# Peptides against a protein of PDB entry 6EJA, part 189

Target 1, 276 residues: chain A of PDB entry 6EJA
Amino acid sequence: VEYMPANPVRIAFVLVVHGRASRQLQRMFKAIYHKDHFYYIHVDKRSNYLHRQVLQVSRQYSNVRVTPWRMATIWGGASLLSTYLQSMRDLLEMTDWPWDFFINLSAADYPIRTNDQLVAFLSRYRDMNFLKSHGRDNARFIRKQGLDRLFLECDAHMWRLGDRRIPEGIAVDGGSDWFLLNRRFVEYVTFSTDDLVTKMKQFYSYTLLPAESFFHTVLENSPHCDTMVDNNLRITNWNRKLGCKCQYKHIVDWCGCSPNDFKPQDFHRFQQTARP

## One batch from the design tools (peptide; made by RFdiffusion4, then SolubleMPNN)

Design b2_p29_2_s3 (from b2_p29_2, 15 letters changed)
Fold by OpenDDE base, seed 2:
Structure b2_p29_2_s3 (fold): chain B 276 residues (1-276), chain A 29 residues (1-29)
Amino acid sequence: as target 1 above (276 residues)
Amino acid sequence: SEEEERMRAVIEEALAAGLKRQEPVNPFA
């Protein structure tokens, strides 16, 4: 018998989408949609066709909204973090949406658990935050992610300006750029004016792939550090053969990995744990 | 339930792993 929570958590799904992956987005949306959850969708400023499609969906469901603001994000861009942070602020200001958890998704994601399983899981541990660490040597991770490098997002490009020092007294961590954060922690990240949040927001505004490390680092160094769970319940198609090469040099002055769209042959992995 | 037990086990393992990685640091010191 599956556990049925008396007070099930309600989830705010934040979808950051771009391009023309309308069909894939529709399939993913249908897979995660539930009347008790909330969906806040950001469409890249340059993706007007997709925006029109998403707007159409939002008009059909009362618990689906589209960001009135739109950013032009790029692969690995620092603006992606800004998108998440602004979305968090918006969601906190939506008093008519009593969500308990924040979950970010892209069109390249797909649920590996049923809604009932997810809700049961999060309802049991509603005071926890779920992020996946890299599971490697931290020094190597810092170098690989370019955290010791200074980047500037300008003219749809991440320019590598030079070296930088990791802030003293901060234990940097990271891994997956997909996270499950409880409302309390989101409130902290959004409204706290303490030195940690302030410095990290500044630091990561010049960071490549900031979402892979920002929330990990802030959480682990914050008063909420004891709520860290090194796990998530998503699957992303991390195909190293296709996505982990220097194929985006025209966009970013760095080499790294990017998630790929799911193919039929990838479905066998849905029963596996989420990848970092 | 069996499902609850399975999930609890996963969380406990994940939590333990997460705690091991955390070092007490005062960012305001």
Scores: peptide ipSAE 0.018, ipTM 0.365, DockQ to the pose 0.014
Fold by OpenDDE base, seed 5:
Structure b2_p29_2_s3 (fold): chain B 276 residues (1-276), chain A 29 residues (1-29)
Amino acid sequence: as target 1 above (276 residues)
Amino acid sequence: SEEEERMRAVIEEALAAGLKRQEPVNPFA
């Protein structure tokens, strides 16, 4: 029996889906659906069949909506961040959806815990943001992520244009592109006009895999930095030796790490400490 | 510190409420 909070959090699940994974999506959706949560689904502009299917679902549930706009996103593309940012804005403008947390999902995600467990946990830590950092040398991370390189998304490809400087005074961080963000932080990211948010939005417009570090970097350098929890509630393997591989070389001029399924032998990697 | 210990507890508890990420599939394959 899990703790039943007096004021349970309500979650806005943002699903970014593409391709032909309709069955997988249906399975995942069935597993995560709850009447008290909200589901905002973006379907890739090129995935018309999937879009039609998702629209049918959205018509059956009042707490399921599909983005009226659709982007042609590519894995690792800057447009993915734009998708999240626009979705955040949309969700904040939906006054009839009183969500407390933003959680991004793909068709490949699947809950390993019950809704009650998730809600209980987030309700207990409703003031926190959950972002998983790389947990390695930051300089190495910057190099491997290509953060010191300038990229341009064009013609469904991330073009490496050259070198660039990391903004001075900014502590860059990142890791997983899957996160759980509270409404307060989402509001900050969406509406703040401070130099941090403004500069980072610009910087990450030309960044490879921006979602893996944008929110981390913004959060850690913001007045909300004390709300960070180094955990995204995801069970993924980011160990290069154990399965991390280059992702979609034909789409991006960089070798990025792709997550792998959790293996029992990788359990030790989840024994992490919090930031001081 | 006490704060650090609290945060550690949060992380540990967070693992119990986690989601599983399957291996990414190329949508254009």
Scores: peptide ipSAE 0.027, ipTM 0.438, DockQ to the pose 0.018
Fold by OpenDDE base, seed 3:
Structure b2_p29_2_s3 (fold): chain B 276 residues (1-276), chain A 29 residues (1-29)
Amino acid sequence: as target 1 above (276 residues)
Amino acid sequence: SEEEERMRAVIEEALAAGLKRQEPVNPFA
């Protein structure tokens, strides 16, 4: 699969990080760093120590930047989506960073494929967007995700306010909160003023775990719907004892573990072997 | 991840428990 594309894609990696896991973040960063890609890092507003550490890293590399704004986010919070959306806007406005793909990561993620494999794959399918749907009954998904419930995020806490209806005419979908989005779609999501984008941004601002569904829903109901590749599955790592989950994106996989679950020696093994 | 699973379990439990606020999850745990 590995080849040298004539026009290799350049990736904007958006890292959303929190806590004090500086060492883990550093290891992950080193693992994914390449001079031809771009790294935009958001540090939770409450994680000042980590922010300082990340700033130090950003000063060492010209293709690494830290968001000047910081949000207090929670994993299931609507603010996480806001973080992604704002970072997308920022990245689009950075004219000196000609990225082709947007990829979100956390400090707990590790690539189990090489950069060359990732770039080769995305260069071959540069017009596609990669998301994974839940693959189950949609009604059940809606209930389990609480999409038919209204939530409000305040003080980094999600409050359930009551029931709500799914907007008419919208096919809601979702699954993994990991996505590989091409620049064109990101532009659409960021700057479109059509009813779909406007309505969905509003809807998902009161949604639990919005990143698991927003981009799926917008994409599938948009003029870009034909660009969706349903291949972004989270699966169990080969090291089941650690409880790690790996994200499968066709030939490119990432493993998501708690920062303390990953050991440096394990990381190298992940890159050298295919998942079971 | 284990953390994600724990957090999801809390959320699901809260949803199943009726109209209640989500129980706090420590993002720094």
Scores: peptide ipSAE 0.015, ipTM 0.434, DockQ to the pose 0.077
Fold by OpenDDE base, seed 1:
Structure b2_p29_2_s3 (fold): chain B 276 residues (1-276), chain A 29 residues (1-29)
Amino acid sequence: as target 1 above (276 residues)
Amino acid sequence: SEEEERMRAVIEEALAAGLKRQEPVNPFA
């Protein structure tokens, strides 16, 4: 769906990046940059070189900021969820950034749709939250995700402490750790003091791969449950020539793909028009 | 991403084999 919405949504892109892939990040950033959106970048505490590079970029654009705090994140660690949650709080406290949607990205993501397509779609469905579920047996998912196991992140390692019970009355769900969340839901997650949010924050602080399940679970058990769309608008392995499969469900797919799947000649097809 | 898939495989393997363990704690305590 491509149209010019009367009140286009503005997106807060939260980039969680690590390593030394500055060129890759730069390419991705240029591809997704638009003056009407906001970019909040967290650089892993251990990635000092990348941090310096990102800071240089942030100084060039008023709508690009770097987290003043930095966490040592491991991919499966609880610290990743903490990073998202703190970023959400920060973004909500930035009164000069009137964003409507929260979208998380990594340096390995790359857009496969235009900004206009993404904005048009999200503007049409601004009241919805986009989370991709695992789409299989939930019991199996729980086991495979280790949700019934207790973990502790310490020294950049996940320690298995033992078994645990999922809180009663909670329908656990999950899938992709890539999501598109509207501001209203982010506000709920950030500021609600109800038992659901409180318990889930605590529960998932000891969870492996928490970002793949936390927001799904909170959303589905919250008063906002009717806003869930089982689609994160992301498609992995999008390059058909490489055997990739694309999803089409009468929905505009805005998918971040691995830049490693791209050839230089492919970049122009997906880059935004309004970019630095 | 490929990196995520690799990490997922590691995590799944770790889950299957058992990660390093400590004394269980109740996250709700």
Scores: peptide ipSAE 0.017, ipTM 0.420, DockQ to the pose 0.087

Design b2_p29_2_s4 (from b2_p29_2, 15 letters changed)
Fold by OpenDDE base, seed 1:
Structure b2_p29_2_s4 (fold): chain B 276 residues (1-276), chain A 29 residues (1-29)
Amino acid sequence: as target 1 above (276 residues)
Amino acid sequence: SAEEEAMEAVIAAALAAGLKRQEPVNPFA
């Protein structure tokens, strides 16, 4: 029997998109759209065609908005975290959008549950935050992620400048760059002036693939640490053999892995009944 | 903090000297 929540959570989906794959994006959007949720879309500064297409969509739906600012992002760039953080701030300032959870989406990942299942689950655990950890040796994770290395994003390149130390007293964690964060924690990350948030924002401004560990690390070292759930409720098309081919070495002084994109037919598990 | 200051110093020095590409590190090799 499926749980029917009395006060169902509403989700702010943040989409960070780039390129010219407007048709693919449209298909994905239709698959995940629901009238009770909110969609905030950032289009890469360089993707003008896609931006125009997304703007057209946003004008057709009251619960779809496009960021008025646009970042030029690169794979692994620190600017991606900035994009999320600014999006979070924007969403918190949208008083007409009463969202309860923040969820980022791409073509590579989607929720493992149907909308009804996801809403029911999150409504039951609305005080929790869902971040998937790497589940391995933490020292190995730090090394492979390059967290002990200093990077600078400049001119569409991630420059490796040297070594750095992990801040003392901080338990670093990470894994998936796809997360489900409740509004309370997003508020904390956005507006807190404590040393943890301040230091981590500074630290991760020079971090490769910051979204894979920033929120994990902040959460686990924060007063909200007890809300951590080691699950992002996502299906990821993860093929390490295919995803770890150092395909981004031309823009990053590091080699990493990335999941494979899903095809439109793969979105069946999150297809909505109430969709455009 | 000491760590923050150290990072800033490295960044400042790198910018002053000019950014140069380095060979990508492949931690999976």
Scores: peptide ipSAE 0.362, ipTM 0.896, DockQ to the pose 0.918
Fold by OpenDDE base, seed 2:
Structure b2_p29_2_s4 (fold): chain B 276 residues (1-276), chain A 29 residues (1-29)
Amino acid sequence: as target 1 above (276 residues)
Amino acid sequence: SAEEEAMEAVIAAALAAGLKRQEPVNPFA
């Protein structure tokens, strides 16, 4: 059964690419390209060959643009988050591109569903944000990710400067560095001046692998927490009435959702019910 | 109902996870 939504969502694909994988990028681009979507490509500052190739593509399609700014990014670098945040701002300022969803991609990504399937799905859940959490012990995650450590990106290296404290009251989460974010949430992340967004941007500017945790953490602790769809069944973020609350701490005052509001029994019950 | 919403979330999450594939990234690349 093919479902065609009456008002199909339009997607802003943000491609962050580096190296010389032009063939792979081209293959991926061909696979995801559609005239109704938008493609914003950031090429690493050091990848001049790839940049030239991408520019050639962008000149052929009106819905393909290349970032005029280019960052030198490294694996795990804080600059990757900066790249996403700046691209989000750019995309929001592009009034001629009415996108509904933000999707990040790298050269290592590839679509496994058709455009129609993707659009149909997102059109059905256009008010939701899709992330994947680690689904394990949070304390272990914090340690593994080094969230309790301070890093500085300099000279293509992440320097560990020392230990730091995670802000009290903040429900830190993370996992996969892929996310499907609706425009509303991207607007919030980009333009909000509340303490949550401000403090988290600062916090994650000195974080290792920030893209794997920033958006999860901000979303879960934000007024938008009820829009979260977690692949690991963070159901408390789905129903605000059940799991969302406002927290007042000496560091940050915010309204967010707690992942602990549902009992483990509920989690397993839902998993069992959802299994075909 | 709250349960129905929760179930819908599970379905949505499952579907979302299958929309794209990420290949392992070499941390030293």
Scores: peptide ipSAE 0.019, ipTM 0.570, DockQ to the pose 0.016
Fold by OpenDDE base, seed 5:
Structure b2_p29_2_s4 (fold): chain B 276 residues (1-276), chain A 29 residues (1-29)
Amino acid sequence: as target 1 above (276 residues)
Amino acid sequence: SAEEEAMEAVIAAALAAGLKRQEPVNPFA
């Protein structure tokens, strides 16, 4: 239900981008940009052209910043989680950006709601965290995700080193790597020194596709578990027929699926209220 | 923890021996 909130939430959009599709990114950015939100953009270390383009954008808008650090990420790499975690820390340290929600985006993904709808919804449920679960047998999920396998990211490759055990007492969950997290939970993930967060950060440092499971698992096993909503409010299309093959065997010792790329015509699905 | 120690041991051993590619596993087959 859409309504006009008295105290609308402000969103920190974290964009993790790579490649040379600057025009596509620009179009997406224009579609999601709003003056009341914040945009923190990480550009892959190897994507210098794109980085230059993004820097130009960041100089034009006070609510757009680019990470001063840059990681080289690969499909399924643990470094992606590191990117999110570091960006979360950065955003929490930005006292001049009073954001309420953390939302991750790529060049090929964005919320299915308009800005007004999204803000209205999140303002109503500002104490909730939105993570979409796989909705299947959890044991099967663990097997398919390779969560019981140990991976090491090194030299742009995910090396499968062997088997590992899931920590006792931990209920593993996961699904979509697109999520909406409230500031309180982000603070918990970033600064908590409890055994859960510590162990999970270590565990997922050697996990394939960690973003699809880390936040789910941490949340569900944390004191914040009652805030979980099994919905990420995203348009996520998985190519289960064509994408679920060993297309990444050259960079990972595992086969997985990839999401469908958004087409330019899909940008109309998320419209901003006001352009700068 | 025991799990952490086990992981560290595997990693250390792998690094010492040299990283080698394993056959990709297709869990969707």
Scores: peptide ipSAE 0.341, ipTM 0.890, DockQ to the pose 0.918
Fold by OpenDDE base, seed 4:
Structure b2_p29_2_s4 (fold): chain B 276 residues (1-276), chain A 29 residues (1-29)
Amino acid sequence: as target 1 above (276 residues)
Amino acid sequence: SAEEEAMEAVIAAALAAGLKRQEPVNPFA
């Protein structure tokens, strides 16, 4: 599936980072950096030390920018989706960055292929969107995700306010919160005023873990539904034993799971030739 | 829509009454 593309795709990597793990971020950045791609980094509003470190990096590379706005996000918070959506808008408004794909990254997930393999693959399938579905009982997924529950993010807490109904006529789907979206679909999500996008943005403004379901649901119910590929081309360091212990009950009126961070040695699989 | 209005009404009522933590639901238990 690998070939040398005549017109290779360029990727906008969006990094949403927090905490004090500057060394980890630096290692990941070195592993994924390429001169032909673009990197847009959001640092949590509360992570000032990390923000300073990221700013230093951004000044060294012309294809690295930091969001001028910063949000305070919590695990499972609806604000994470807002962060992605605003980042998408920003990236679309950057006319000097001709990116073809949007990819989000963290220390918990990275592309399963080398840069050359990833670029070759995406260049071949540049009209597709890559979202990994849960691949199980959808009703069970809805229950476990709490999609039929109404949440409000306020004061660093996700407040569960009650029950709600899934919008009529909408086929809900989801799975991984890591996605590879082509520019065309990002444009649709960002600028469309149709009923689907409008209603889903409103609906997911009060949703727990919205990034795990929003883009899946919008895509599958949109005119772009035929571009769906059930694969996000990512490796997630997932361990239920370690990540599903209801450890977030102090900030969310719900129990969920969190993927584990990758170890530094895991990044060798993502190494490339054109890196700093 | 009716659904959107229903959500907004619940939110408004909750804010008016004051937000209170609920017992966490563990769907994995």
Scores: peptide ipSAE 0.361, ipTM 0.895, DockQ to the pose 0.938

Design b2_p29_3_s1 (from b2_p29_3, 12 letters changed)
Fold by OpenDDE base, seed 3:
Structure b2_p29_3_s1 (fold): chain B 276 residues (1-276), chain A 29 residues (1-29)
Amino acid sequence: as target 1 above (276 residues)
Amino acid sequence: SEEEFLKELEEWLRRGELQGEHLSGRGDD
């Protein structure tokens, strides 16, 4: 059942594109374009032809803009996270674009749902953040992802410099680098000066594939931890009173959260919400 | 339904993983 919200959310789509994907990008853009949403496109610094094409598109639509800055990104590079973070800042500074959700896309992506379905769903859950966790052993994830290693992006390569420790009191998580984040959380990530955000930005600036873990880790250890929806083939209950604790607050100025099992009393909440 | 949408949303969010864009499990340790 499709629900038509009275106050539909508006989405900022951040497109990170590179190479010669002009045809794919055009197809994807046509599929996701809507007058009520916003499109912010970053073109790799090396992709000049694509950049010219994207600029032409941006001149045709008032809700399409291209980043005035361009980064040269590599697979696994820390610069990808920098691209997202800078895009988030830019989007928050665009006062004429009142977006409610941030969604990242590439030229290879394609929507699985109609715009109306997506908007209806997000409008119902506008206070939530949607990420997918790896769903495996976390210690193994840390090792295999190289989170306990220090990397430096230089000369189109991720150089492993040595070992590092995960900050004490931080519950590391990750999975997909595709996420749907609400504006409130994006504001927190962008402007917060607390120890969590500050330390994690520093930590992940030397991380391999940082976008697969940064937002998960920040969210789960933040005051916004109860807003996480883990889409890993399960419903996750984030009850702040039960799942969030500050066991290391005397050492670090943030709290960690963990998912909770559903209790019989929790099932009543699902019945109260109209299912899309 | 909410459950159906969440399932489909999960599939969308897995697109990078399904395309082999993730390093999970590929470490040498």
Scores: peptide ipSAE 0.025, ipTM 0.604, DockQ to the pose 0.153
Fold by OpenDDE base, seed 1:
Structure b2_p29_3_s1 (fold): chain B 276 residues (1-276), chain A 29 residues (1-29)
Amino acid sequence: as target 1 above (276 residues)
Amino acid sequence: SEEEFLKELEEWLRRGELQGEHLSGRGDD
């Protein structure tokens, strides 16, 4: 028997989808859908078929909306961060959607707990932010992520323009680009005009894989730094043998990895994340 | 109980903090 909180948190799920992954999206949606939560779906500008499918779903559920704007996102592109930031702004402006947490999802990343468990947990820790850090040497992290390099997203390509310095006084961190952020922190990121948020938005507009570092860095250097929890409550199929083949060099002037689809042989990974 | 359930979740969370790397960047190689 699971505990039911007296004031359960409500979650805004943001799904960023592309291609023809209708089946994967449907599976994800079924796995996470609940009447008390909210679902805001961005479909890549180039994915018209998927957009039509998602629109059909959104018309069937009052708590499902599709972004009226659509970006052409690429792997590692700065536009992905823009997508999240704009989605956050939109969600904050939706006064009829009283959400408490922002959670992004993809077809390659699954929540490992039931809705009741997730809600119960987040209801207790509603003032916390859940970001999984890399947990390694920071200098190595900076080098591997190319944070000391300047990138420009243009014509569906991430162009490496040259070297840059990390802003002075900023402790850079990063890790998983899948996170759980409370409304208060999202409000801070969205509306703050302080030097930190301003500089980081500028800095990360020219950053490769910005979602893997932006929110971590902003949070840890902000007045909200004490709210960080180094976990995102998810499981992702990070099989580097399959996912790290520099397959995106034609899109970005960098080498990176991507998560893989789960296969039957990957089931043991779910078992390792035993539910309490 | 609520407290027992939450403690279990907290323990689970702690174990999850020990999970591996989630980074995509790998440099030029």
Scores: peptide ipSAE 0.042, ipTM 0.638, DockQ to the pose 0.133
Fold by OpenDDE base, seed 2:
Structure b2_p29_3_s1 (fold): chain B 276 residues (1-276), chain A 29 residues (1-29)
Amino acid sequence: as target 1 above (276 residues)
Amino acid sequence: SEEEFLKELEEWLRRGELQGEHLSGRGDD
């Protein structure tokens, strides 16, 4: 028997699609479609055929919209992050769409579980944010991701301009380019004017594969750090009382968090979790 | 555990991991 929450969460699915894979997209869309969720679709500026197809779909469903703006994105380009950030802003301005979670998808994604299972799980953890980190040595991650390199997206190419340093006091993290973010954190990322958000937006505008690291890094260093759920090889605890503190105040003007060891008290939350 | 649930959730979406599949942004028109 599936657990049915009294107040089920509603999800904003953001689909970033390109090419001519209309049939694949249609198949994926049908698999994830539900009347209680919302679907916001960005089609690459260069994919006019697909755009026409998606527009036709959007006219058939009241909870499906297409971005009025379109970006030309490239693999590893900073424009992909811009696409997500602009989509987040748009979704927050849509007062007629009361979504609780933001989930990004591509045409290559496909669900293997039911909507009820997803909704039940997210309803239980509606105040949490879900990201997967790399689970490796951070220094190695930085080097492999090129985070210590400065890139410029121009003319459908990522140009390496030179070396750069990661801002002091920032705990950089990343991993998978999928994320499940609650509305509250999306609001923070979209509207906050604090040094963390401002500096990270600037930093990641010159970053290769920014979507794999931006949200991880912002979340872990933000006042929302205690809301992170990470499926990492190393189990990390982001306890505000123990690990979230102002560090390097003489250098940076924001508070961040550091990983903490789990204590027996931290496991109570795990034991109370009903498996969907 | 939450980690197990998150793993299942990741599998639900069939998402790529670090350095996995990315959108190419290529236009086929």
Scores: peptide ipSAE 0.025, ipTM 0.574, DockQ to the pose 0.091; fails the geometry check
Fold by OpenDDE base, seed 5:
Structure b2_p29_3_s1 (fold): chain B 276 residues (1-276), chain A 29 residues (1-29)
Amino acid sequence: as target 1 above (276 residues)
Amino acid sequence: SEEEFLKELEEWLRRGELQGEHLSGRGDD
């Protein structure tokens, strides 16, 4: 018997896209589109062609909108977090979009569950927040992520300025930049003026890869800490050979791994992970 | 019960285990 929720949750999908990922975006969008959900798409300021394409899509669907503002985001850039935070604010101000959950996606993502499965699950656990932690030694994580380093995003580059201290009394955590957050927590992150949110926003404005850690850290140290569930409901193409190189040295004063675009040959992974 | 809830959640989470990887940093030259 398939569980059918009486009050199915509605999802705000926030898509942050850039470059030439039009085909992947189209495939992903088709895979996740449903009339009962909402889609808010940010296109990199430099990706004008993609922006035009996305605008065309938004005109065809009433539940698809494009951010009127556009940021120039870079790999590992602090501006990515700003993009999410601003998108959250926008979505909360959209009174005509009664969404219950926030899910971030990129063109390098693909759903591994059906809409019905996702909605059923989230409807059952509507008070929870879902993030994926690194599952490693925290000290090692801090070092590898450069959380103890001060970065400044300027002129499409992440400049390493020096060392910094992790705020005292804060349990730092992180992992995947995938997060599935309920509206209540998003409201907290967006509008809270408490010391935690204020300090973390400031701290992470000078952080490399902030989206991989900000929401984890805020959630775990917040009054909402008991709502955390360590999980991931999307697949990202991680190819160590291709993605874990210092190829981004010209953009960031730090070497690291980045998600890779899906290729047709990677399709088998979707089939394997989509099976219950 | 809370215990039943956690059990159901764990079962679902186990079925939904994905390669949630974080970016790894390396020292620059």
Scores: peptide ipSAE 0.020, ipTM 0.514, DockQ to the pose 0.074

